Peptides against a protein of PDB entry 6CSU. Designs and how they scored, part 35

Target 1, 51 residues: chain A of PDB entry 6CSU
Amino acid sequence: GALEELRGQYIKAVKKIKCDMLRYIQESKERAAEMVKAEVLRERQETARKM

## One batch from the design tools (peptide; made by RFdiffusion4, then SolubleMPNN)

Design b2_p15_5_s4
Fold by OpenDDE base, seed 3:
Structure b2_p15_5_s4 (fold): chain B 51 residues (1-51), chain C 51 residues (1-51), chain A 15 residues (1-15)
Amino acid sequence: as target 1 above (51 residues)
Amino acid sequence: as target 1 above (51 residues)
Amino acid sequence: SRERGREELERALEE
């Protein structure tokens, strides 16, 4: 019935939102790690240049 | 040094964001569960009234 | 070293 259909729609929407948020967190962590790697590389290059 | 300090700041910031997002997801799930319980209760009351 | 620090941060960020 209408109630079961609405329940199904709600569950589907909540699952999608949860997945989107978890993906956002994971991608944010990966981007942060890449920024740190880039900074370390730049620091090494500057140090080497000053040698 | 500056690099170690920045490392610490990144770790702290990312951990905070992760915790905040996970808490938000959990609270959202709890609110959804409460809404479903309320709906089931209303459905039972309507069914009982029609008896 | 800077490399060790980077590796530690990468691990911490992926936990």
Scores: peptide ipSAE 0.176, ipTM 0.591, DockQ to the pose 0.018
Fold by OpenDDE base, seed 2:
Structure b2_p15_5_s4 (fold): chain B 51 residues (1-51), chain C 51 residues (1-51), chain A 15 residues (1-15)
Amino acid sequence: as target 1 above (51 residues)
Amino acid sequence: as target 1 above (51 residues)
Amino acid sequence: SRERGREELERALEE
């Protein structure tokens, strides 16, 4: 009935948001690590050039 | 009735999760930016000491 | 940490 359908829609929406969030967290962690590595390498070069 | 109440609860819960996700994303971006800044500063010092 | 935060969020969304 209508109540069961609405419950199903709610559960589906919550699961979708959860999955999207977990994916974002994982990708953000990876991007942050790569960004730090890249910035450290660039900064070493820039610092050396300015010394 | 019961259907309207359940619908209201569904919408409220989904909005809450969405807001929490957006806040987490924003805070994650801020923390990532601060981490990069801190790492750049540390790397400048370390590079200078090794030169 | 980010990992601890992820674990806490995952746990909260499983209830």
Scores: peptide ipSAE 0.141, ipTM 0.561, DockQ to the pose 0.025
Fold by OpenDDE base, seed 4:
Structure b2_p15_5_s4 (fold): chain B 51 residues (1-51), chain C 51 residues (1-51), chain A 15 residues (1-15)
Amino acid sequence: as target 1 above (51 residues)
Amino acid sequence: as target 1 above (51 residues)
Amino acid sequence: SRERGREELERALEE
């Protein structure tokens, strides 16, 4: 019925939001790590050049 | 009626979860930026010390 | 956890 369908839609929406958030967190960690590596490398090179 | 009230509650709950997620993402970006700045500063100082 | 995230980044810098 309409009540069961609505409940199903809500549960599905919540699960999707949760999955999207977890994926975002994982991808964000990977990107952050790579960004830090890149910035550290760049900074070493720039500092070395200026000294 | 009961169905309309439940629908309203589900919609409200989903919207809250979405807002919480967006806030988390925004705060995460800010923290990530500060982390990168801190690492760059640390690396600059360390490299300078070693040269 | 913020702490776990920092530890992961520290490990990444060592690679």
Scores: peptide ipSAE 0.078, ipTM 0.522, DockQ to the pose 0.011
Fold by OpenDDE base, seed 5:
Structure b2_p15_5_s4 (fold): chain B 51 residues (1-51), chain C 51 residues (1-51), chain A 15 residues (1-15)
Amino acid sequence: as target 1 above (51 residues)
Amino acid sequence: as target 1 above (51 residues)
Amino acid sequence: SRERGREELERALEE
């Protein structure tokens, strides 16, 4: 019935939001890690130039 | 050093974002539950009017 | 019942 349909809609919506947020968090972590890696590489290059 | 400081800043930023997102998810779940309760109440009121 | 359906949804949302 209509209430059961509504139940399904809300469950689906909440699950989607949760998944989207978890994906965003994971991607943010990956980007942060890559930024740190890039800084390490820049430091190494700077050190090499001083040789 | 400067690199370690930057690393710390990125880790702190990611942790903050994660916490904010988890709070948003929890609040969204609570709001969805309350919306369902409200729909059930409306259905009961409609049924009562038909009496 | 409608009430049981609501309770099931509330449980699922808080998991």
Scores: peptide ipSAE 0.164, ipTM 0.584, DockQ to the pose 0.018

Design b2_p15_6_s1 (from b2_p15_6, 6 letters changed)
Fold by OpenDDE base, seed 1:
Structure b2_p15_6_s1 (fold): chain B 51 residues (1-51), chain C 51 residues (1-51), chain A 15 residues (1-15)
Amino acid sequence: as target 1 above (51 residues)
Amino acid sequence: as target 1 above (51 residues)
Amino acid sequence: FYFTSGEELEKKYGK
């Protein structure tokens, strides 16, 4: 009925927000990892240049 | 009536979750900015030490 | 550590 449908809509909305947040966190981690990888690469190249 | 009241409660709950999410994003940005600022400061100090 | 932008979420859920 209308009550069950309303409850279902609430649960669906909450689940969507949760999924959006998890994706945001994952994308943030991936961007951070790429930044660290680039920094490590630059540091190794700089060390090699100084050898 | 009871149905309208329940609908209002669900909408209120979803809005609260949305606000909490936006606050989390803002706080995450602030923490990231502080980390970058600290890193830049360390790099400048290291450069100065090598001069 | 999170390299965060949040632009997509802010666009969807921002006021």
Scores: peptide ipSAE 0.220, ipTM 0.701, DockQ to the pose 0.025; fails the geometry check
Fold by OpenDDE base, seed 3:
Structure b2_p15_6_s1 (fold): chain B 51 residues (1-51), chain C 51 residues (1-51), chain A 15 residues (1-15)
Amino acid sequence: as target 1 above (51 residues)
Amino acid sequence: as target 1 above (51 residues)
Amino acid sequence: FYFTSGEELEKKYGK
């Protein structure tokens, strides 16, 4: 009925937001890791250049 | 009526979650910026110490 | 988290 459909729409909306948020967090972690790797690489390259 | 009130409550709840998510994203960006600033400061302090 | 643009979420859910 209308009540069950309304509840279903709410649950669907909440789950959509949850999934989008989790994806955002995961992608954020990946970007952070890549930034750290890039920084480490730059540090090593600079050290090597100074040798 | 009761159905309209419940619909309103569900919409309100979804909007609340959405707003909380957006706030979290904004605060995350701010924290990241502060971490970068702190790192730059440490780098400059270390450079100054070596002078 | 920290190093997130959030651009896609902001575009989808932001005003």
Scores: peptide ipSAE 0.223, ipTM 0.702, DockQ to the pose 0.025; fails the geometry check
Fold by OpenDDE base, seed 4:
Structure b2_p15_6_s1 (fold): chain B 51 residues (1-51), chain C 51 residues (1-51), chain A 15 residues (1-15)
Amino acid sequence: as target 1 above (51 residues)
Amino acid sequence: as target 1 above (51 residues)
Amino acid sequence: FYFTSGEELEKKYGK
């Protein structure tokens, strides 16, 4: 009935928001990892110049 | 009626979740900015040692 | 650490 449909719509909306947030978090972690990799590369280059 | 009240409650709940998500994004940006500031500070200290 | 602009989500869910 109408109540079940409304409940279903609510659950669907909440699940969509959850999925969007999880994707955002994952992509944010990946960008952070890339930043760390770039930093490590720069540090290695600096070390190579010093040696 | 009861159905309208429940509909209103579900809409309110979804809006709250949406607001919480937006707040989380904003706080994430602020944390990222702080990390960049810390990185710049470290780089400045490194430059000072080299000079 | 979370490093992101959040632009895509803000576009989708923002005002």
Scores: peptide ipSAE 0.219, ipTM 0.702, DockQ to the pose 0.025
Fold by OpenDDE base, seed 5:
Structure b2_p15_6_s1 (fold): chain B 51 residues (1-51), chain C 51 residues (1-51), chain A 15 residues (1-15)
Amino acid sequence: as target 1 above (51 residues)
Amino acid sequence: as target 1 above (51 residues)
Amino acid sequence: FYFTSGEELEKKYGK
């Protein structure tokens, strides 16, 4: 009935928001890791230039 | 009626979750900006040490 | 977590 449909719509909306947030957090961690890797690479290249 | 009240409560709950997510994103940006500022300060201090 | 724009989520859910 209408009540069950309304409940289902709420649950669907909440799950969608949750999944979007978890994806954002995961992608944020990946970007941070890539930033660290890029910084380490720059440091190594700078060291090599001075050798 | 009861159905309309429940609908309103579900809408309110979804909006609350959405707002909490947006606040989390904004606070993450602020923390990132502060980390960049701290890094720039460390670089300046290192430069000053070498002068 | 810090160090990301969140631009995609802001476009979808922002006011």
Scores: peptide ipSAE 0.219, ipTM 0.701, DockQ to the pose 0.025

Design b2_p15_6_s2 (from b2_p15_6, 5 letters changed)
Fold by OpenDDE base, seed 3:
Structure b2_p15_6_s2 (fold): chain B 51 residues (1-51), chain C 51 residues (1-51), chain A 15 residues (1-15)
Amino acid sequence: as target 1 above (51 residues)
Amino acid sequence: as target 1 above (51 residues)
Amino acid sequence: FKFTSGEELLKKYSK
């Protein structure tokens, strides 16, 4: 009935939000990793310049 | 060194964001559940009124 | 960050 449908919509919505958040977290981690890699590259270049 | 410190800061920031988002998800689930409960209550009241 | 249809669904009920 209507109650079961509403319950189903709730569960579906929560699952969707969870998925979106997990995706965002993953993308944020990837961006952070790229920033670190960029810094490593800069440091290596600076070291090479000084040798 | 400085690179390790920077890496640590980025990881710390990402973990903080993750924690905040997980909390948000949990709170969103709770709000959704309360909305469903409110609807159940309304239905029960309506049924009682008609009996 | 942008939510998809899940958040929109919940917002409809919260109003």
Scores: peptide ipSAE 0.097, ipTM 0.589, DockQ to the pose 0.014
Fold by OpenDDE base, seed 5:
Structure b2_p15_6_s2 (fold): chain B 51 residues (1-51), chain C 51 residues (1-51), chain A 15 residues (1-15)
Amino acid sequence: as target 1 above (51 residues)
Amino acid sequence: as target 1 above (51 residues)
Amino acid sequence: FKFTSGEELLKKYSK
């Protein structure tokens, strides 16, 4: 019935949002890790320049 | 140094985003649950009206 | 940040 369908759609919507959030978090972590990697490279290049 | 500070800010930012996302998911679930509750109430009232 | 069909589904509920 309508109530069961609404319950099903609620669960489906929450699961979709959760998946979107987890993907966003993962992508955000990857971007941050790449920024750190770029900084490490910069620091190594700076050290090499001064040697 | 700058690298350690960046690492710290990276970790802080990821934690903040994670907290924001978890809060958003929780609030979304609560809103959906309230809508289901409202539908349950409507269905009960409809049944009562027909008795 | 973009949601998929889940957000759109909930928007239909809220209207």
Scores: peptide ipSAE 0.092, ipTM 0.588, DockQ to the pose 0.014
Fold by OpenDDE base, seed 4:
Structure b2_p15_6_s2 (fold): chain B 51 residues (1-51), chain C 51 residues (1-51), chain A 15 residues (1-15)
Amino acid sequence: as target 1 above (51 residues)
Amino acid sequence: as target 1 above (51 residues)
Amino acid sequence: FKFTSGEELLKKYSK
């Protein structure tokens, strides 16, 4: 019935949100790591050039 | 009735989850920016020390 | 990341 449908929709929505969030966190961690590596490398070269 | 109450609770819960996610993302962005700044600064000083 | 009241409410209705 309507109640069962609504419950199902809610559970599905929350599961989707949770899954999306976990994926976002994982991808963000990877991007952050790459960003730091790239920036540190760039900074090292820039500093060296000025010294 | 019971159905309306349940629907209201479900909507409220989903909205709460969404808000929590958005806040987490915002705070994560700020922390990430600070982390990069700190790492770049550290790297700059370390490179300079070695030159 | 951890859900707050939203996740707790889900537990109530997820059996």
Scores: peptide ipSAE 0.086, ipTM 0.519, DockQ to the pose 0.069
Fold by OpenDDE base, seed 1:
Structure b2_p15_6_s2 (fold): chain B 51 residues (1-51), chain C 51 residues (1-51), chain A 15 residues (1-15)
Amino acid sequence: as target 1 above (51 residues)
Amino acid sequence: as target 1 above (51 residues)
Amino acid sequence: FKFTSGEELLKKYSK
């Protein structure tokens, strides 16, 4: 019935949002880590030039 | 230094995104629950008319 | 953080 269909839609929507959020957070963390790694490399290169 | 500041900014940004998404999920769940409650009420009213 | 399942939430309103 309509209630069961609505239940299914609710659960599906919430699960999708959760999964999308977790994936986005993970990807965001990975991008941030990569940016930090790149910055560390640049700083080391700059330090080396000044030595 | 610049690296530590950058790290702090990235962590802060990711945490904000996480919190915003969690809030959105919670609000979405609450809206969905309210929709279900409203539908249950309508179905009960319809059933009562048919009894 | 632990998510509340849709199933548990819906149990409050369904039969």
Scores: peptide ipSAE 0.094, ipTM 0.572, DockQ to the pose 0.023

Design b2_p15_6_s3 (from b2_p15_6, 7 letters changed)
Fold by OpenDDE base, seed 2:
Structure b2_p15_6_s3 (fold): chain B 51 residues (1-51), chain C 51 residues (1-51), chain A 15 residues (1-15)
Amino acid sequence: as target 1 above (51 residues)
Amino acid sequence: as target 1 above (51 residues)
Amino acid sequence: FKFTSGKELEKKYGK
């Protein structure tokens, strides 16, 4: 009925927000990891150049 | 009636989740900006010390 | 935890 449908719509909306948040967090972590990786590589290359 | 009240409660709950998410993102950005600012300052001070 | 970019979520859920 209308009540069950309304409940379903709420749950669907909450789950969508949850999924979007988790995806964003994961992508954010990946970008951060890539930044660190790139920086470490640059530092190593710079160190090698100086040696 | 009860259905309208429940609908309102669900909408309110979803909006709260949305607002909490946006606030968290904003606070995260602010923390990141402060970290960058602090690092830049430290680098400038270190450079000045070396000069 | 630090978000590297919030533009997508802000665009989708922001006012």
Scores: peptide ipSAE 0.215, ipTM 0.710, DockQ to the pose 0.024
Fold by OpenDDE base, seed 3:
Structure b2_p15_6_s3 (fold): chain B 51 residues (1-51), chain C 51 residues (1-51), chain A 15 residues (1-15)
Amino acid sequence: as target 1 above (51 residues)
Amino acid sequence: as target 1 above (51 residues)
Amino acid sequence: FKFTSGKELEKKYGK
């Protein structure tokens, strides 16, 4: 019935938002990791230059 | 050092985003629940009117 | 009425 359909839409929407959140977090973590990696590389190069 | 500071900023930023998104999802769920509640109320009123 | 979708999340936090 209409009530069951409405409930179904609610649940479906919540699940979609959850997936989107998780995907964004994962991508954000990956970008941050790349930034850290780049900084590490820079620091190592600087250290090598000073030795 | 600078690397540790960057890492710290990354972790802090990710945690903030996570919290914001979780809150957003929670508020979204609440809004959806209220919409369902409103629809249920409407249906009950309509049923009562037809009885 | 309209249920929330992931679109708003993507709008705010997406690339």
Scores: peptide ipSAE 0.207, ipTM 0.679, DockQ to the pose 0.014
Fold by OpenDDE base, seed 1:
Structure b2_p15_6_s3 (fold): chain B 51 residues (1-51), chain C 51 residues (1-51), chain A 15 residues (1-15)
Amino acid sequence: as target 1 above (51 residues)
Amino acid sequence: as target 1 above (51 residues)
Amino acid sequence: FKFTSGKELEKKYGK
């Protein structure tokens, strides 16, 4: 009925917001990890050049 | 009626969640910007020391 | 280098 549909729409909206935010957080962490990896690589190459 | 009240409550709840998520993202971006600013400052100070 | 922390959000909304 209309009540069950309304409840379902609320739950669907909340789940979508949750999933979108978790994906945003995960993608942000992955980008940060990649930036750190690139920085460490550059630092090691620079150290090797100075040896 | 009861159905309209429930609909209003669900809309209000979803809007609150959306607002909380947007505020969280904005605060996270501001913290990241401040971290970058501090890093750039340290790099410039380090460069100045090496000149 | 920019990243966002989601620890608080994960705490509140995560499984």
Scores: peptide ipSAE 0.213, ipTM 0.710, DockQ to the pose 0.023
Fold by OpenDDE base, seed 5:
Structure b2_p15_6_s3 (fold): chain B 51 residues (1-51), chain C 51 residues (1-51), chain A 15 residues (1-15)
Amino acid sequence: as target 1 above (51 residues)
Amino acid sequence: as target 1 above (51 residues)
Amino acid sequence: FKFTSGKELEKKYGK
């Protein structure tokens, strides 16, 4: 009925927001890790040129 | 009626979750900005001591 | 943990 459908819509909306947030956090962590890796690589290359 | 009131509660709850998410993101950005400012300050102080 | 960028979520769920 209408009540069950409304409940279903609420649950679906909340789950969607939760999934979007978790994905965003994961992608943010991955971007941060990639920036650190790139910085380390640049530092190593600069050190190698000076040796 | 009861169904309209429940619909209103659903919308309010979803909006609350949305607002909490946006606030968390904003606070995260502010913390990151403060860490960068602190790092710049330390670098300037270290440079000044060496001059 | 800090967010590196919030632009995508802000675009989707912001004003």
Scores: peptide ipSAE 0.212, ipTM 0.709, DockQ to the pose 0.024

Design b2_p15_6_s4 (from b2_p15_6, 5 letters changed)
Fold by OpenDDE base, seed 1:
Structure b2_p15_6_s4 (fold): chain B 51 residues (1-51), chain C 51 residues (1-51), chain A 15 residues (1-15)
Amino acid sequence: as target 1 above (51 residues)
Amino acid sequence: as target 1 above (51 residues)
Amino acid sequence: FKFTSGEELEKKYSK
């Protein structure tokens, strides 16, 4: 009935927000990891030139 | 009626979660900015010692 | 996590 449909819509909305949050966290971690990798690579190249 | 009240409660709950998400994103950006500022400061101090 | 954007989510949840 209408009550069950309304409850279902609420649950669906909450689950959507949860998924959006988890994806945001994951993408943010991936961006951080890529920047750290790029920085480490540059540091190693600089060290190699100074040897 | 009771159905309209329940609908209102669900909408209010979803809006609260939405606001919590926006605040979380903002706080995450602020933490990231502080970490970058600290890193830049350390790099400048290291450069100064090497001059 | 160090680096965040969130521009897409900000647009979505600012509506």
Scores: peptide ipSAE 0.281, ipTM 0.731, DockQ to the pose 0.025; fails the geometry check
Fold by OpenDDE base, seed 3:
Structure b2_p15_6_s4 (fold): chain B 51 residues (1-51), chain C 51 residues (1-51), chain A 15 residues (1-15)
Amino acid sequence: as target 1 above (51 residues)
Amino acid sequence: as target 1 above (51 residues)
Amino acid sequence: FKFTSGEELEKKYSK
């Protein structure tokens, strides 16, 4: 009925937002990991130059 | 009626979740900006040491 | 969680 359909639409909307958030978080983590990786490599190179 | 009230509640709940998500994104962007700023400063310092 | 753009998501949900 209308009540069940309305509930279903709400749940669908919430799930969509959750999925978008999870994707956003995953992509952000990937970018952060790449940035950290690059920074660590630079620091190691700098250390090597000083040695 | 009850159906209209429930519809209103679901819409309100979805809007609340959207607002929470937007706030989370904003806070995330602020953290990212600070990280980039710090990285740029480190790179400038490294360059200065090499000069 | 250290770095994020969020531009696409902001555009989608800021309307």
Scores: peptide ipSAE 0.291, ipTM 0.736, DockQ to the pose 0.024; fails the geometry check
Fold by OpenDDE base, seed 5:
Structure b2_p15_6_s4 (fold): chain B 51 residues (1-51), chain C 51 residues (1-51), chain A 15 residues (1-15)
Amino acid sequence: as target 1 above (51 residues)
Amino acid sequence: as target 1 above (51 residues)
Amino acid sequence: FKFTSGEELEKKYSK
């Protein structure tokens, strides 16, 4: 019925938002990790140039 | 009626979740900016110690 | 949590 359909639509919307948030958090962590890797690489290159 | 009220409540709840997500993203950006500022400050201090 | 963008998500949920 209309009530069950409305409830289903709400649950679907909430689940979608939850998934989007979890993806955002994961991608943010990945970007942070890549930034750290790039920084370490630059430090190594600078050290190599001084040797 | 009861169905219209429930519909309104579901819409309100979804909108609140969206707002909470946007706030979380904004706060994440602010934290990242503060981390960059702290990193720049440390670099300046290291340079000063070498002078 | 060092760096985030979130531009695509902001655009999606700002509408």
Scores: peptide ipSAE 0.281, ipTM 0.729, DockQ to the pose 0.024
Fold by OpenDDE base, seed 4:
Structure b2_p15_6_s4 (fold): chain B 51 residues (1-51), chain C 51 residues (1-51), chain A 15 residues (1-15)
Amino acid sequence: as target 1 above (51 residues)
Amino acid sequence: as target 1 above (51 residues)
Amino acid sequence: FKFTSGEELEKKYSK
């Protein structure tokens, strides 16, 4: 009925928001990891120049 | 009626979650900016030691 | 997570 449909729509909306946030967090972690990799690479290059 | 009231409550709840997510993203950006500032500061300090 | 954009998600939620 109308009540069940309304409840279903609410649950679907909440789940969508949850998925969006989880993806955002995951992508943010990946970007952070890339920044760390870039920094490590720069440090290695700098060390190599000193040797 | 009861159905309209419940519908209103669900809409309000979803909007609240949406606002919470936007705030979270904004705060996340601010935290990221602070981290970048800290990293730049460390790099400047390291450069200063080498000079 | 240490670096975030969120631009795409902000666009979705601003509508």
Scores: peptide ipSAE 0.282, ipTM 0.733, DockQ to the pose 0.024

Design b2_p15_7_s1 (from b2_p15_7, 9 letters changed)
Fold by OpenDDE base, seed 4:
Structure b2_p15_7_s1 (fold): chain B 51 residues (1-51), chain C 51 residues (1-51), chain A 15 residues (1-15)
Amino acid sequence: as target 1 above (51 residues)
Amino acid sequence: as target 1 above (51 residues)
Amino acid sequence: GAVEEALEEERRRRE
């Protein structure tokens, strides 16, 4: 009935939100890691230029 | 140095984002649960009115 | 810091 349908819709919505947020966290971690890697590379290049 | 600072900022930012997103998920679940409860109450009231 | 600001901006875009 309508109640079961509504329950199903909310469960589905919450699952979607959870997945989206977890994906966002993962992607954010990856982007942050890449920023750190880029900085490490820049620092190494600067050190090399100063040699 | 700058690299260590960036690493620290990365870790701090990721932790904050993770906490914020997990809180958002929890709050979304709670809101969804309350909406379902409200619907159940309405359905019960409608049934009672039809008695 | 710059990383935190960047992540916060990304969060704001998604919310």
Scores: peptide ipSAE 0.199, ipTM 0.597, DockQ to the pose 0.011
Fold by OpenDDE base, seed 2:
Structure b2_p15_7_s1 (fold): chain B 51 residues (1-51), chain C 51 residues (1-51), chain A 15 residues (1-15)
Amino acid sequence: as target 1 above (51 residues)
Amino acid sequence: as target 1 above (51 residues)
Amino acid sequence: GAVEEALEEERRRRE
């Protein structure tokens, strides 16, 4: 019935949002790590040139 | 009725998840930026000491 | 790395 369908839609939406959030968190962590790596490498080069 | 209450609960849950996600994204970006700053500073010091 | 660890710790606090 309508109540069960609405419940199903609710559960589906919550699951989708949860998955999207977890994916975003994972990708954000990976990007942040890569950014730090890149900055460290650039900093080494800059520091070496300035010395 | 039960249908309207379930609808209300659905909307409330979705709004909460959205707000939590946005807050997490913002705070994650801020922390990532601060961590990059800290790593760059530490790297300058380490590189200088090793040279 | 440090960023990965920090972000994972924050995730755990929100769960």
Scores: peptide ipSAE 0.157, ipTM 0.472, DockQ to the pose 0.014
Fold by OpenDDE base, seed 3:
Structure b2_p15_7_s1 (fold): chain B 51 residues (1-51), chain C 51 residues (1-51), chain A 15 residues (1-15)
Amino acid sequence: as target 1 above (51 residues)
Amino acid sequence: as target 1 above (51 residues)
Amino acid sequence: GAVEEALEEERRRRE
């Protein structure tokens, strides 16, 4: 009935939100890692110029 | 050294983001549940008026 | 730190 359908919609929505947020977390980690790599490169270049 | 500090900052930031996103997921679930409750109430009221 | 600030900025851009 209508209540079962509503329950189904709720569960579906929650699952989607969960998946989207987990993907966002993963992508955020990847971006943070890239930023760290860039900083490491800059530091190495700076060190090289000072030697 | 500087690289260890940067790594530490990265890890700290990622952990914070993870926690915030998990909280967001939980809050989104709660909001969805409240929306469902409201809809159920409306449906019950409508049914009551038709009887 | 700088990394934390940058990550926080990215979060704000997506919200």
Scores: peptide ipSAE 0.191, ipTM 0.589, DockQ to the pose 0.011
Fold by OpenDDE base, seed 1:
Parts: sequence; structure tokens; C-alpha cells
Structure b2_p15_7_s1 (fold): chain B 51 residues (1-51), chain C 51 residues (1-51), chain A 15 residues (1-15)
Amino acid sequence: as target 1 above (51 residues)
Amino acid sequence: as target 1 above (51 residues)
Amino acid sequence: GAVEEALEEERRRRE
């Protein structure tokens, strides 16, 4: 009935939010990792030039 | 030096990611709450029509 | 990778 449908919609919405959050976190981690890798490379290059 | 700058940039990036995540979670919760409220209203309207 | 693991560890400490 209507109550079961409402419950189902609520559960579906919560599951979607969870998935979206996890995806956002994963993508943010990937971007941060790439940023750090790039910065480490730049730092090594600067260090090498100052040797 | 370069190592301190790299460390600073890393910390700054991580802090930004944290803030963005928390904001996203908060906004997602707000959207979910509004979705539930709207669905409850719709369900009540449907129930009323079927009375 | 190792950088992602380090970022995850830092995230866990701040949350």
C-alpha cells in the first residue's frame, strides 16, 4: 500500500545518497593523490636544480 | 623550504577535501529531508483522494 | 596507491 511505497522510496533515496557520497569521496581522493604526486615531482625538480 | 611547502600544500588540500565532503553530506541530508517531506505530502494527498 | 592510502588515513584522523 501507500505506506510500503513511501518506505521503499525513502530507502531508495538513502541508498542513492550513500552511493553518491562514496563516489564523491573516491573522486576527491583520486584528485588529491594526483595533486600530491604532481607536487612531489615539482619539489624534486626544484631540489635537483639547487644541487 | 620545499619540503615544508609541500607539507603545507598537502595539509591544505586535505583540509579542503574534508570541508567539501562535510558540506556535501550536509547538503545531501537536507535534500533527502526535503524529498521525504514532499513524498509524505504526496502520499497524504493520494490517500485523501482514495478515501 | 600509497598516496591515496595516506590521504585516507589523514581523512580518518580528521573525521
Scores: peptide ipSAE 0.187, ipTM 0.594, DockQ to the pose 0.019

